# Peptides against a protein of PDB entry 7AL2, part 1

No score or structure here was measured in a lab: all are predicted.

Target 1, 85 residues: chain A of PDB entry 7AL2
Amino acid sequence: YEIMLIRPKTIDDINYVVDQVLEESNPVILDLSFLEKESPANFKLAGEKIKQMRSNYGAEALLLSRCNDKNLIIIAPKGVSLVRK
Structure headers, positions and changes below count from the first letter of each chain, unless a header shows other numbers.
Peptide ipSAE was made for these designs. It is ipSAE averaged over its two directions, with the distance scale d0 held at 1.0 Angstrom where the peptide's residues are scored. Compare it between designs on one protein only; published cut-offs may not apply.
A fold fails the geometry check if it doesn't show the stated peptide or something in it is severely misdrawn.

## One batch from the design tools (peptide; aimed at target 1 E36)

Design b1_p26_4 (made by RFdiffusion4)
Pose (drawn by RFdiffusion4):
Structure b1_p26_4 (pose): chain A 85 residues (1-85), chain P 26 residues (1-26)
Amino acid sequence: as target 1 above (85 residues)
Amino acid sequence: EKEEREEKYEEEKEEREEEEEEEEEE
């Protein structure tokens, strides 16, 4: 499989992440810093999509890093386990 | 911390809009 890296800027990028996790079953490492400071509406929308994917489709989501200009999240689909060690 | 970040982002956006207006006036 592949791990996709993206910093979403538009709604199309949000739909891209939904399709990678749900259709391609690929984990996605995404930086939500652009949406957070440029479009609070799309940042809330991106969070709603991650809540739906975890609630209905068994995706795991983990905060990896949070600093100025970075909000790094990993989304693993059902079938890829995030194992803390 | 979240509310402070939101206020900072609003300020930075207003500064960027003011700079763009100044450039268009020039």

Design b1_p26_4_s4 (made by RFdiffusion4, then SolubleMPNN; from b1_p26_4, 12 letters changed)
Fold by OpenDDE base, seed 2:
Structure b1_p26_4_s4 (fold): chain B 85 residues (1-85), chain A 26 residues (1-26)
Amino acid sequence: as target 1 above (85 residues)
Amino acid sequence: SKEEEEEKNKKEKEEKKKKEEEEKKK
């Protein structure tokens, strides 16, 4: 598998993340800082999609970093284990 | 689409939970 890195700006980018996790079985490192600042609606949508992937498909998500200009989350498909040390 | 699949899977899980809860109440 590949590890994708994306800072989504649009709904299409959010859907791209969903496709990478669910169809391609690729982990995605997401920076949600753009959506959080520029589009509260799309930020909410991204959060809902992450929750759905966790609840429905057994995806796992971990917060990597949170600051004023960064909101990094890794989401992994079922079968890729995320381990925090 | 994956969005439609997510919605279908959500509904199916909710229905399964309701059925399991109804069976546990019997």
Scores: peptide ipSAE 0.031, ipTM 0.429, DockQ to the pose 0.000
OpenDDE base, seeds 1, 3, 4, 5: peptide ipSAE 0.023, 0.021, 0.018, 0.019; ipTM 0.405, 0.410, 0.365, 0.383

Design b1_p26_7_s2 (made by RFdiffusion4, then SolubleMPNN; its pose is not in this set)
Fold by OpenDDE base, seed 1:
Structure b1_p26_7_s2 (fold): chain B 85 residues (1-85), chain A 26 residues (1-26)
Amino acid sequence: as target 1 above (85 residues)
Amino acid sequence: SEEEKERLEEEKEKEEEEEEKLKELL
């Protein structure tokens, strides 16, 4: 598999993340800081999509970093384990 | 030996540089 890196800015970017995880089975490292700052509605939508992937498709998520200008999360599809040491 | 210590120190410095690059990315 591939590991995708993206800082989503639009709904299309959010859907791209969903496609990468669910259809391509690729983990995605995403920075949600743009959406958090510029579009609360799309930030909420992104969160809902992540929750749906976790609840319905066995995806896992892990927070990598949280600061003023970054909100980094890794989303892994079912079959790729995320382990915190 | 002093040469082995120097090599080990250089290796650690390279690892620290890589860690800083990762820190910048994340």
Scores: peptide ipSAE 0.027, ipTM 0.305, DockQ to the pose 0.030
OpenDDE base, seeds 2, 3, 4, 5: peptide ipSAE 0.019, 0.018, 0.019, 0.019; ipTM 0.322, 0.334, 0.336, 0.352

## One batch from the design tools (peptide; aimed at target 1 R54 A59 L62 I73)

Design b1_p30_2_s3 (made by RFdiffusion4, then SolubleMPNN; its pose is not in this set)
Fold by OpenDDE base, seed 3:
Structure b1_p30_2_s3 (fold): chain B 85 residues (1-85), chain A 30 residues (1-30)
Amino acid sequence: as target 1 above (85 residues)
Amino acid sequence: SLKEKIEEILKKSWEDKDFDLVGALEELSK
């Protein structure tokens, strides 16, 4: 698999993340800082999509970093395990 | 503190797949 990196800015970008996780089975490192700052509505939408992937499709999501200009989350599809050591 | 809140969010996100990670971050940023 490939690990995708994206800082989504549009609804199309959010759908891209969903496609990568569910259809391509690729983990995605996601920076939500743009949406958080520029579009609270799309930020909420992204959150709902992530929640749906976790609850209904066996995806995992983990916060990597949170600071003033970063909101980094990794989303792993079912079959790719995130392990903390 | 902000640091403590972030650590709590990280922990809950790891341990509970039903935890609303993004929602918690949204609230923290307000």
Scores: peptide ipSAE 0.019, ipTM 0.382, DockQ to the pose 0.690
OpenDDE base, seeds 1, 2, 4, 5: peptide ipSAE 0.016, 0.018, 0.018, 0.017; ipTM 0.329, 0.373, 0.371, 0.367

Design b1_p30_3 (made by RFdiffusion4)
Pose (drawn by RFdiffusion4):
Structure b1_p30_3 (pose): chain A 85 residues (1-85), chain P 30 residues (1-30)
Amino acid sequence: as target 1 above (85 residues)
Amino acid sequence: LEEAVKELEELTSKTNEELEEEEEEEEEEE
């Protein structure tokens, strides 16, 4: 499989992440810092999509890093386990 | 925006396995 890296800027990028996790079953490492400071509406929307994927489709989501200009999240689909060691 | 950030941090704070273990412990306590 592939791990996709993205910093979403538009709704189309959000839909891109939904499709990678749900259709391609690929994990996505995404930086939500652009949406957070540029479009609070799309940041809330991106978070709602992450909640729906975990609730209904068994996706795991982990915060990897949070600092000025970075909010790094990994979304793993059902079938890729995030194993803390 | 602050509320959305908090909700996202809480959602991403644990794995599905850790949440399952917590649910099992709560059921044992009940």

